Peptides against a protein of PDB entry 5TUV. Designs and how they scored, part 130

Target 1, 107 residues: chain A of PDB entry 5TUV
Amino acid sequence: KEVIDRLRYLKAEIEDLELKERELDQQKLWLQQSIKNVMDDSINNRFSYVTHEDICNCFNGDTLLAIQAPSGTQLEVPIPEMGQNGQKKYQINLKSHSGPIHVLLIN
Target 2, 107 residues: chain B of PDB entry 5TUV
Amino acid sequence: AQECQNLEVERQRRLERIKQKQSQLQELILQQIAFKNLVQRNRHAEQQASRPPPPNSVIHLPFIIVNTSKKTVIDCSISNDKFEYLFNFDNTFEIHDDIEVLKRMGM

## One batch from the design tools (peptide; made by RFdiffusion4, then SolubleMPNN)

Design b2_p21_3_s3 (from b2_p21_3, 10 letters changed)
Fold by OpenDDE base, seed 3:
Structure b2_p21_3_s3 (fold): chain B 107 residues (1-107), chain C 107 residues (1-107), chain A 21 residues (1-21)
Amino acid sequence: as target 1 above (107 residues)
Amino acid sequence: as target 2 above (107 residues)
Amino acid sequence: QIAYSFTLDLTELHPSFKTKD
């Protein structure tokens, strides 16, 4: 009886959790659309930038590359592999499909 | 019972997913707020300066920041249309997205 | 193999990534 009651309770709870998860998925989708709308607004888009100073204030002591690319640009970092000389290769691959990529050296 | 145990595992799995999704949703909300604050800041700054910043002095969203040691040698191969970039580093690096930068900026 | 990958998107969060030695 105790097991049966627990099973019934768990099944009901899981059903509620399924509904909650779907609700969250929908909320995320709506929020993402809202963000897109805000960022695509002409005025907001005009002012959607940071400065070199902003970046420098966030980081220190290193070389900083700022890579600006269109939405949809794909970034990939392969697992570092040994080169012919036995040195590991550290790489970043960028592929844009809608426009040029712009790279700035910061600091 | 085994069935009860299985359902409890499933319940816990769903609870964790829901928790993660709730956290992600909250972060997206904060991102939208940060973006609006960024836009407001930049609008005000340009009003005070009575001109927009130089084109190459700002980094437009979306962007990423690559952070590496000042000793790191960076080689970059670029396609003629600037749609593809291949970065080679002789040492490790870090990647940060624009959202993290906005957070560090206190937006 | 790819250690890290994402598509630039203003609506998606991406954790910071650090290459391993």
Scores: peptide ipSAE 0.561, ipTM 0.901, DockQ to the pose 0.911; fails the geometry check
Fold by OpenDDE base, seed 2:
Structure b2_p21_3_s3 (fold): chain B 107 residues (1-107), chain C 107 residues (1-107), chain A 21 residues (1-21)
Amino acid sequence: as target 1 above (107 residues)
Amino acid sequence: as target 2 above (107 residues)
Amino acid sequence: QIAYSFTLDLTELHPSFKTKD
């Protein structure tokens, strides 16, 4: 009796949670589309940038690379493995499909 | 019963996913606000200067920031079309996306 | 093989990443 009641309760709650999750998924999709529309606007796109000063204010003391790449560019960091000299390999692989990648040394 | 336990686990899993999705949605909303603030700032700044910033003085979205020690040696191999980049570091590094930068900027 | 990866997308959040020693 108690188990049956608990099962019924849990199943009903899970059903409600499924609805809630689907709602959130839909909200995310709409928001993502909104963001795309805003950023694709010619005026917004023209002013969608940060300065060297902006970056320097966010980070202190280290070498900073700013990598500007088109949307859709793929970034990969392999698990560091030992190289020929016994040093671990720390790598970043970038692959763009729609345009060139631009790199700026900030400091 | 085992079935009851299974449903309770599933319920908890769904609750956690919902929580994560709610958090992600909030962050995306904040991102959109930050972006609008960035655009507004840049528009105002360029109006005051009566000219756009030099091309190489700004980083256009989307971008990433790579942070590493000043002692880190960085090598970069670039394809002929500049669509593919391979960065080699002799030490550890950090990667930050543009959204995080906007957050750190207080946008 | 891959420790960290993503596709640049202004509509997706990517946590900061630090390579392991």
Scores: peptide ipSAE 0.547, ipTM 0.899, DockQ to the pose 0.897
Fold by OpenDDE base, seed 1:
Structure b2_p21_3_s3 (fold): chain B 107 residues (1-107), chain C 107 residues (1-107), chain A 21 residues (1-21)
Amino acid sequence: as target 1 above (107 residues)
Amino acid sequence: as target 2 above (107 residues)
Amino acid sequence: QIAYSFTLDLTELHPSFKTKD
């Protein structure tokens, strides 16, 4: 009897949790759409940028590359492999499908 | 009973997923706020300067930042249309997205 | 084989990445 009651309770709770998870999934979807709408706004899009100073304030003492690419651009970093000369290959592959990629050297 | 144990494990798994999704939603909200603050800052700055920033002096969203040692040798292969980039580094590097930059900027 | 990958999308979070030595 106790086991049966526990089973019923757990099943009911899991059902409630399923509802909560679906609610969160929908909220995320709506929020993502909202973000897209905000960023696609002409005024917001015009001012959606950071400066060299902004980047330098965030990172110090290193070489910084700023890679501006269209939404949907794919980035891949292969597992480093030994090159022909024995040097490990550290790579970044970028593939855009909608427009050119622009690279800026910050420092 | 074994069935109770199985359901309790499932319950806990769902609770953890819900917690993670709640956290992700909160982060997305903060990102949206940060973006709006960035736009406001830039609008004000351009008003004070009475002109937009020079081309290539700003990095438009979306973008990524690659951080590496000043000693790192970087080679880049680019397609004719600039849709595809291959970066080669002789040492390790870090990648940061624009959202992290906005966070570090205090937006 | 890929160690790290993502698609640029402001609606998704991407943790910072550091290559291994």
Scores: peptide ipSAE 0.552, ipTM 0.901, DockQ to the pose 0.881; fails the geometry check
Fold by OpenDDE base, seed 5:
Structure b2_p21_3_s3 (fold): chain B 107 residues (1-107), chain C 107 residues (1-107), chain A 21 residues (1-21)
Amino acid sequence: as target 1 above (107 residues)
Amino acid sequence: as target 2 above (107 residues)
Amino acid sequence: QIAYSFTLDLTELHPSFKTKD
């Protein structure tokens, strides 16, 4: 009796959790669309930038590359392996499908 | 008992996923707020300056930041169509997205 | 093998990444 009651309880709870998870999925989609709408707004898009100063204030003592790429651009970092000269390969691969990529050096 | 245990494991799995999704939603909300604050800041700044910043002085969203040592040698290969980039570093690097930058900026 | 990868998306969160020595 105790076991069967526990089973019924757990099954019911799992069903409720399934509903909750689906609700959260829908909320995420809605919020993502909202963000896209906000960022695609002409005025917002015009002012959607950061300055060199902004970046420098966030990072200290290093060389900084700012890579501006279209949404949908694929970024990949291969596992570092020994190169032909015995040096480890530290690489970034970028593949854009919708537009050019712009790179800025922050000194 | 075994079936009960299996369901409890499943319950816990779903609870963890729900928790993660709730956290992601919160982060997306904060992202949207940060973006709006960025836009507001930039609009105000340009009004004070009475002109937009020079085009090469700003980084438009979306972007990523690559952080590496000042002594790191960086080589860049660009495809013919400029849609594919290969960066080679002779040392380690870090990657940060624009969302993290906005957080560090206090937006 | 790929150590780290993502697709740039304004509506997706991407954790920071540090290459390993």
Scores: peptide ipSAE 0.518, ipTM 0.897, DockQ to the pose 0.902

Design b2_p21_3_s4 (from b2_p21_3, 9 letters changed)
Fold by OpenDDE base, seed 3:
Structure b2_p21_3_s4 (fold): chain B 107 residues (1-107), chain C 107 residues (1-107), chain A 21 residues (1-21)
Amino acid sequence: as target 1 above (107 residues)
Amino acid sequence: as target 2 above (107 residues)
Amino acid sequence: QIAYSFTLDLTELHPSFKSTD
């Protein structure tokens, strides 16, 4: 039947797609390891920075905070809730586990 | 017929995931290229200046950028070891990672 | 409850986040 043929075709295609997805997952892992290797290189690490001007050129008319933190630092933004005075709370929570966090105000 | 429909839905779901993963993979590749370009730029700049930039004039990766209105009041509570930060804003804000910044820089 | 969260990782992409009004 046409339905049976369609089912067989779909199942085969889904199997192929599953293989493709696993391939992409593996490629991502390999690329991530490559990125780690590149960024952990002593020379690359030495020059892995941006300037205040770089940041200012990306944004305009705002207060800008540059937060430098070690890899593994956790960032959380709670759902804004009403405070005691009726003002919504907008918060960012940062927790580092391996080193201090450094904050720069970019004007 | 119903089984065909179910498989077609699954097929479409997998296709969308694959598309997303392909896009993410491409972005990671571009990020690695951008990082290498950043390193090259900085190396050249320091060679021309014959010195490294002042330590507080640059933001080392990894970092995030928080931008908010100039009118936004920002309060920050910091732990003694500077491992934990709590930012309070009286208005909305945006968060951008370093990869986004590199993209905006045209690296 | 958390509206947005991630762990800083040079190997992970994070979309820009805009806090809700």
Scores: peptide ipSAE 0.569, ipTM 0.902, DockQ to the pose 0.895; fails the geometry check
Fold by OpenDDE base, seed 4:
Structure b2_p21_3_s4 (fold): chain B 107 residues (1-107), chain C 107 residues (1-107), chain A 21 residues (1-21)
Amino acid sequence: as target 1 above (107 residues)
Amino acid sequence: as target 2 above (107 residues)
Amino acid sequence: QIAYSFTLDLTELHPSFKSTD
């Protein structure tokens, strides 16, 4: 029957897609490990920075904060709430567990 | 049949996830290339200057960029150990990760 | 209550975020 044949076809295709998805997941894990290795290299780590000029060239006309924090630092932005004066509160919360956070005012 | 319809929906969902994962993998590869280019640029720049940049003139990875209007008032509360930060803004802001910055830099 | 959150990780991509009015 046409329906039965379609079901068999779809099930077979989905099985193939499952294999492909697992392959991609594994590739991502390997790539992420590679990235960690590259960035942890002493020479690469020494030169893993951007300048004030770099940041200014990317963003024009705004106040810019550069926040350097250790890997694993948690960032949260609450839904804006009304303040005591009726003004909405816009917030960023940062929590590090492995080292201090450093903030630079770029412009 | 309902089962056929369910499988067709599942098939499409998996196809979309695979497409997204393929795109994410490609982006991670490009990020790795961008990082290596950044390192090379900085190594060359320091060689030309015959010295490293001043400590407060660069932002080390990982970092985030917060941009807001020049008129935005920013308040920051910091813990004694600098492990916790609370930023308060009187207006909207944007957050960009370091990878986005590298992209905008053309790395 | 949280509009946006993530953990800093060099191996993860995070889209730019705009706080809402």
Scores: peptide ipSAE 0.560, ipTM 0.901, DockQ to the pose 0.875; fails the geometry check
Fold by OpenDDE base, seed 2:
Structure b2_p21_3_s4 (fold): chain B 107 residues (1-107), chain C 107 residues (1-107), chain A 21 residues (1-21)
Amino acid sequence: as target 1 above (107 residues)
Amino acid sequence: as target 2 above (107 residues)
Amino acid sequence: QIAYSFTLDLTELHPSFKSTD
């Protein structure tokens, strides 16, 4: 009947979509590996930086902190909680496992 | 009938995930291009200057940018080895990754 | 308890985050 035919159609389409999704996942994985290879190249790594001017051109009117940290560094922002003084705590936690973190005040 | 509805929902869910993954893949490709352009720019600039930039004048990838109001008070606690940072802000802030910065730079 | 978190990874996109009041 119509319902049975619709079920069969939907199941077949979902199977095709599953294949497409897996293909995209594999493509992403390959691309990620490619990016890693490119960025790990000694020459590319040497020139993989931005300047203060670059950052200033991207952001206006604020205090800007540039936080340079090793790959794998963990960043966490807890849900703001009230402090003892009645002020909400806005916090960033950084934890590196591979090297020191360097912070620059841009403006 | 109910099974048809369930499969249709599943189908739509998968379609949306595929669309999202396609978009993310495209963004990663653009990031790779942006990185290449960044490297080329910096190589050319250093060739023209006949020297590398001062070590504290550039921000090496990977990095993040934190922007907040000029009025925001920022406190930072740093571990002895500089592997752990705790930032406290008395007001809201924004976080942007290096990929976003490269995008804003028009690379 | 954590509003926002990620690991610095050049191969992953992280949307810009604005802390909430």
Scores: peptide ipSAE 0.558, ipTM 0.899, DockQ to the pose 0.879; fails the geometry check
Fold by OpenDDE base, seed 1:
Structure b2_p21_3_s4 (fold): chain B 107 residues (1-107), chain C 107 residues (1-107), chain A 21 residues (1-21)
Amino acid sequence: as target 1 above (107 residues)
Amino acid sequence: as target 2 above (107 residues)
Amino acid sequence: QIAYSFTLDLTELHPSFKSTD
């Protein structure tokens, strides 16, 4: 009796959770579309930038590179390996498919 | 009994996924607010200055920030069309996306 | 082999990355 009742309860709860998860998936989709629309707006796009000062206020003491790239640009960091000179290689690979990449040295 | 246990595991799995999705939605909402605040700030700043900032003084979204030691040697190989970049570092580095920067800016 | 990767997308969150020694 207890097991049967528990099974019925769990199945009903899982069904409710499935509905909740689908709701959240839809909400994320709509929110992502909203973000795209807002950022694609001509006025918003014109002012969608940060300054050198902004970056310096967020970080200090190190070398900072700002890499501006189009949406969809692929970034990859391979597992560090030994180079020809015996030094360990630390790399960042960037590949854009729609436009040029621009790099700024902040400090 | 075994079926009941299997459903308990499934229920818990779904609860955790739902929690994660709720958190992700909240972060996206905050991102949207931060972006709108950034746009408003920049519009006001340009109005006060009566001119846009110099082209190479700002970083347009989307972007990433690479942080590394002042002692780190950085080499960069660039394709002729500037669509591909290969950065080589002789030491470790950090990568931060633009959303993280906006958060640190307090937007 | 890739240790870290993502596509630049303003609709997705990417945690900060620290390169390993």
Scores: peptide ipSAE 0.559, ipTM 0.901, DockQ to the pose 0.878

Design b2_p21_4_s1 (from b2_p21_4, 9 letters changed)
Fold by OpenDDE base, seed 5:
Structure b2_p21_4_s1 (fold): chain B 107 residues (1-107), chain C 107 residues (1-107), chain A 21 residues (1-21)
Amino acid sequence: as target 1 above (107 residues)
Amino acid sequence: as target 2 above (107 residues)
Amino acid sequence: QILKHINLSKYPGKSFLFDSS
């Protein structure tokens, strides 16, 4: 009886957890859509920026590049490989499908 | 008994996934709040200045920040339409997304 | 303001998508 009761309990709990997980998945989708809507709002979009000062305050001393790219732009950092001259290649590959990419030197 | 153990393992796995999803939701909520705060800050700042900031002084979302040493040499190849970028670095770099920047800004 | 020469490398083998959420 004890084992049977335990099995029943666990199965019921797992079912509840499945429901909870699906609920969270839906909430995520709605929240993502909400964020998109907020960002796409004409007024919000107009003011959706940071300044050079903001960036400089967040980072210190190094060279800073700001890369502006459309949503969905692919960024790839290949595993460093040795070049023909023996130099390791550290790379960033950017590919946009919806618009131009803009790069700024901040510091 | 063995079936109970299997279900307990499954239960725990689901609980962990739920916990992760809850954390992800909280992160999204914070992102939305940060964005709204950014917009409000910028609106107020422009009102005080009585004009928008210079076009090249701001970085519009979405963006990323690439951080590297001042000694790092960066080569960039750009497609004609600016849809593709290839960056070559002679040393390591760090990448930070706009979400992280907003966090560092205290938004 | 478009840069043609800059130095960086720390995240090998990573991929990122520009996204709002």
Scores: peptide ipSAE 0.084, ipTM 0.864, DockQ to the pose 0.100; fails the geometry check
Fold by OpenDDE base, seed 4:
Structure b2_p21_4_s1 (fold): chain B 107 residues (1-107), chain C 107 residues (1-107), chain A 21 residues (1-21)
Amino acid sequence: as target 1 above (107 residues)
Amino acid sequence: as target 2 above (107 residues)
Amino acid sequence: QILKHINLSKYPGKSFLFDSS
């Protein structure tokens, strides 16, 4: 029957999709490791920076802060809530566990 | 039949996951390319200048950019070891990661 | 170190490091 044929087709397709998904999962892991290796390379690390000019070219008009922090640094931006004086709180909380954080005013 | 419908739903679910994973992989690839291009640019620039940039003139990856109004008042508490930062803004701000910056730079 | 009421407009055209060093 058409229903039986459809069932068989769907099951076969799902199996193929499972294979594809596993392939993509492995590719992701490989690529993530590759990126890490490239970034951790001593030579690449030496040149892994942007300039003030680069940043200024990306943004216009506002005040810019550059926050350089080690990988794994925790960043929290609480949902704005009313503060003590009835003012909404706009906050950034940073916590590093591996090294110091550096903050620069740009422009 | 109900079974066909169930499998079709499952098929579609898997297809969507695969599509999402493919998109994520593409993003990772672009990140890697952007980083490599950045490194290449900086290496070439330093070779031409025959010197590295001044230490305070560059922002090393990883970093984020915070942009806010020039009129925004910022209070900052910094731990002695500089591992913890608490920022308070009296107005809204935007956060942009280094990946976005590299994209805006055309890397 | 505590930096309070930082008006970044006070530093026009300058790069500034938020650091005690």
Scores: peptide ipSAE 0.026, ipTM 0.851, DockQ to the pose 0.333
Fold by OpenDDE base, seed 3:
Structure b2_p21_4_s1 (fold): chain B 107 residues (1-107), chain C 107 residues (1-107), chain A 21 residues (1-21)
Amino acid sequence: as target 1 above (107 residues)
Amino acid sequence: as target 2 above (107 residues)
Amino acid sequence: QILKHINLSKYPGKSFLFDSS
């Protein structure tokens, strides 16, 4: 019957899709490792930076903080709480485990 | 049949996940290309200038950009070793990663 | 995961790691 044939077809396709998804997962891991290797290269690392001008060209009209931190640095935004004056406080918590954090004010 | 419908739903969900993963892979490829272009640009620029840029004039990867209104009051507490930062804002802010910056730069 | 334009002040409790990808 047509239904039986459709079921067989769908099951076969789903199996193929499972294989495809696993392939993509492996490719992602490979590519992530490749990116890491490229960035960790001593020469590439030496030139892996942007300038103040670069940042200013990307954004305008606001206060910009550039925060440079080692890989693995944790960034957390806690739930805003009301201050003593009834004003909400917005926070960013940064914690590095491998090196100092550097902050630059842009504009 | 209900079984056929269930399999079709599953098929569609898998297709959507695959599509998302394919998109993520494409983004990773673009990130790697952008990084290589950045390195090439900076290497060429330093060759032309015959010197590296001043340390505080550039932002080394990885970094983030915090964007907030110029009216926003920003307070920052820093640990002695600069491993911990606590930022307090009296207004909302936006965070942009280095990948987005590279995209905006046209890398 | 790739971080896009995020207003994290609007997303309390978010936590991220500095990463190359």
Scores: peptide ipSAE 0.073, ipTM 0.861, DockQ to the pose 0.037
Fold by OpenDDE base, seed 2:
Order: sequence, then C-alpha cells, then structure tokens
Structure b2_p21_4_s1 (fold): chain B 107 residues (1-107), chain C 107 residues (1-107), chain A 21 residues (1-21)
Amino acid sequence: as target 1 above (107 residues)
Amino acid sequence: as target 2 above (107 residues)
Amino acid sequence: QILKHINLSKYPGKSFLFDSS
C-alpha cells in the first residue's frame, strides 16, 4: 500500500525531472548558439580582445605566456612522465588547423 | 522496497544533474555578459583614442594564458607555418582560459 | 618539418612576440 503509493510518486517525479533536464539541455544549446552568434558578429569580433595591461592586472609575480590560437586549435598537456634525464616532462602541444598561432611573452 | 530505494537513488541522481546543468547555464550567461562588457569597453576606449590599438599590443579571443615561475625555463619549438607549437617546461605551469581572465578582469 | 627553437629564458623581464620567421 504505502510502497505502491511511494513508487507511483517517485515515478511521476522522475518523469517531471526528465522533462526538466531536457528543457535545460535545450536552453544550453540555444545559449551556446547565442554566444557563438555574438562572438561571430563582425563588430563584436573586431573588439574581442584584451590588452597586456589586462593580463598583468590579472596575474603577478610569474612569467606569463599569452597564446592566441584560432578556434578549434588542439591543446594537449601530456601526463608528466620522467624524461631521459630523470626530469619530469611538463609540456604543452598546440596544433592549429585553420591558421597560425601567436605567442606573446608577457613580462 | 528495493524498487523504491532504486528509484529514490535515481531521483537524487537526476536532481544533482539538474542542479549541475543549472549552474552551467548560469556560467554561460555570465560568459556572454562578460564578453559583451569587454566589447563595450574596447569600443569606448578606441572611440576616445580615435584609433585602434597596435596589432601586437592586444590579445584577440580565443586565447589562453600560461603562467609559471620566473625561474622556469621554457623552450618552444615552432613549425615553419606556425600551426604547431611544442612547449617544454622544466617545472610546473598553470593554464587559464580567456573566460577565467575575463572573470578576473571583472567583466 | 623544420622547427625554430626559442628559449624564453633568453628574454628575462622583456615582453616578446614569438615568431618563427
């Protein structure tokens, strides 16, 4: 009796949650498309940049590399492993397919 | 009883996923706002200066920031077409995406 | 592929634009 009622309640709630989750998934897709459209706009694209000052204000005390790469550029950070000299390998590998990569040393 | 328990676990799992997706949506909204604020700032700045910034003085989106100790030795190998970059660090580094930078900028 | 090697340690305290040309 009580178990049956609880089962019905839970099943009904799960159905509602499924609908809610699908709604959120749809909202995410639309929002992502909206962001893409905003960023792809010619005027917005023209002004979509930060300055050296901006970066320096965000970080201090370290060596900073700014890496500008086209959308879709692949970034790989291999798991640090011991090298031949007994030193751990700390690496970043970048591969672009649509344009050149630019690197600035901010110091 | 066991079926009730299974459904309760599933319900809870779904609730957690929904919560996560809601958080992700909020983050995307903030990203869009930050980007719009960045564009507005830069438009206003260029209007005041009556000229665009020098090409190498700004970092266009998308980009990443790599920060590491000033003592870190960084070696970079660049392909002739500048489509491939191989970075080697003798110590640890951190990577920050443009979204995080915009957050730190207060956009 | 011919790669250009750049050592950032050669440029302490200076901003530098990396270029393979």
Scores: peptide ipSAE 0.027, ipTM 0.849, DockQ to the pose 0.467

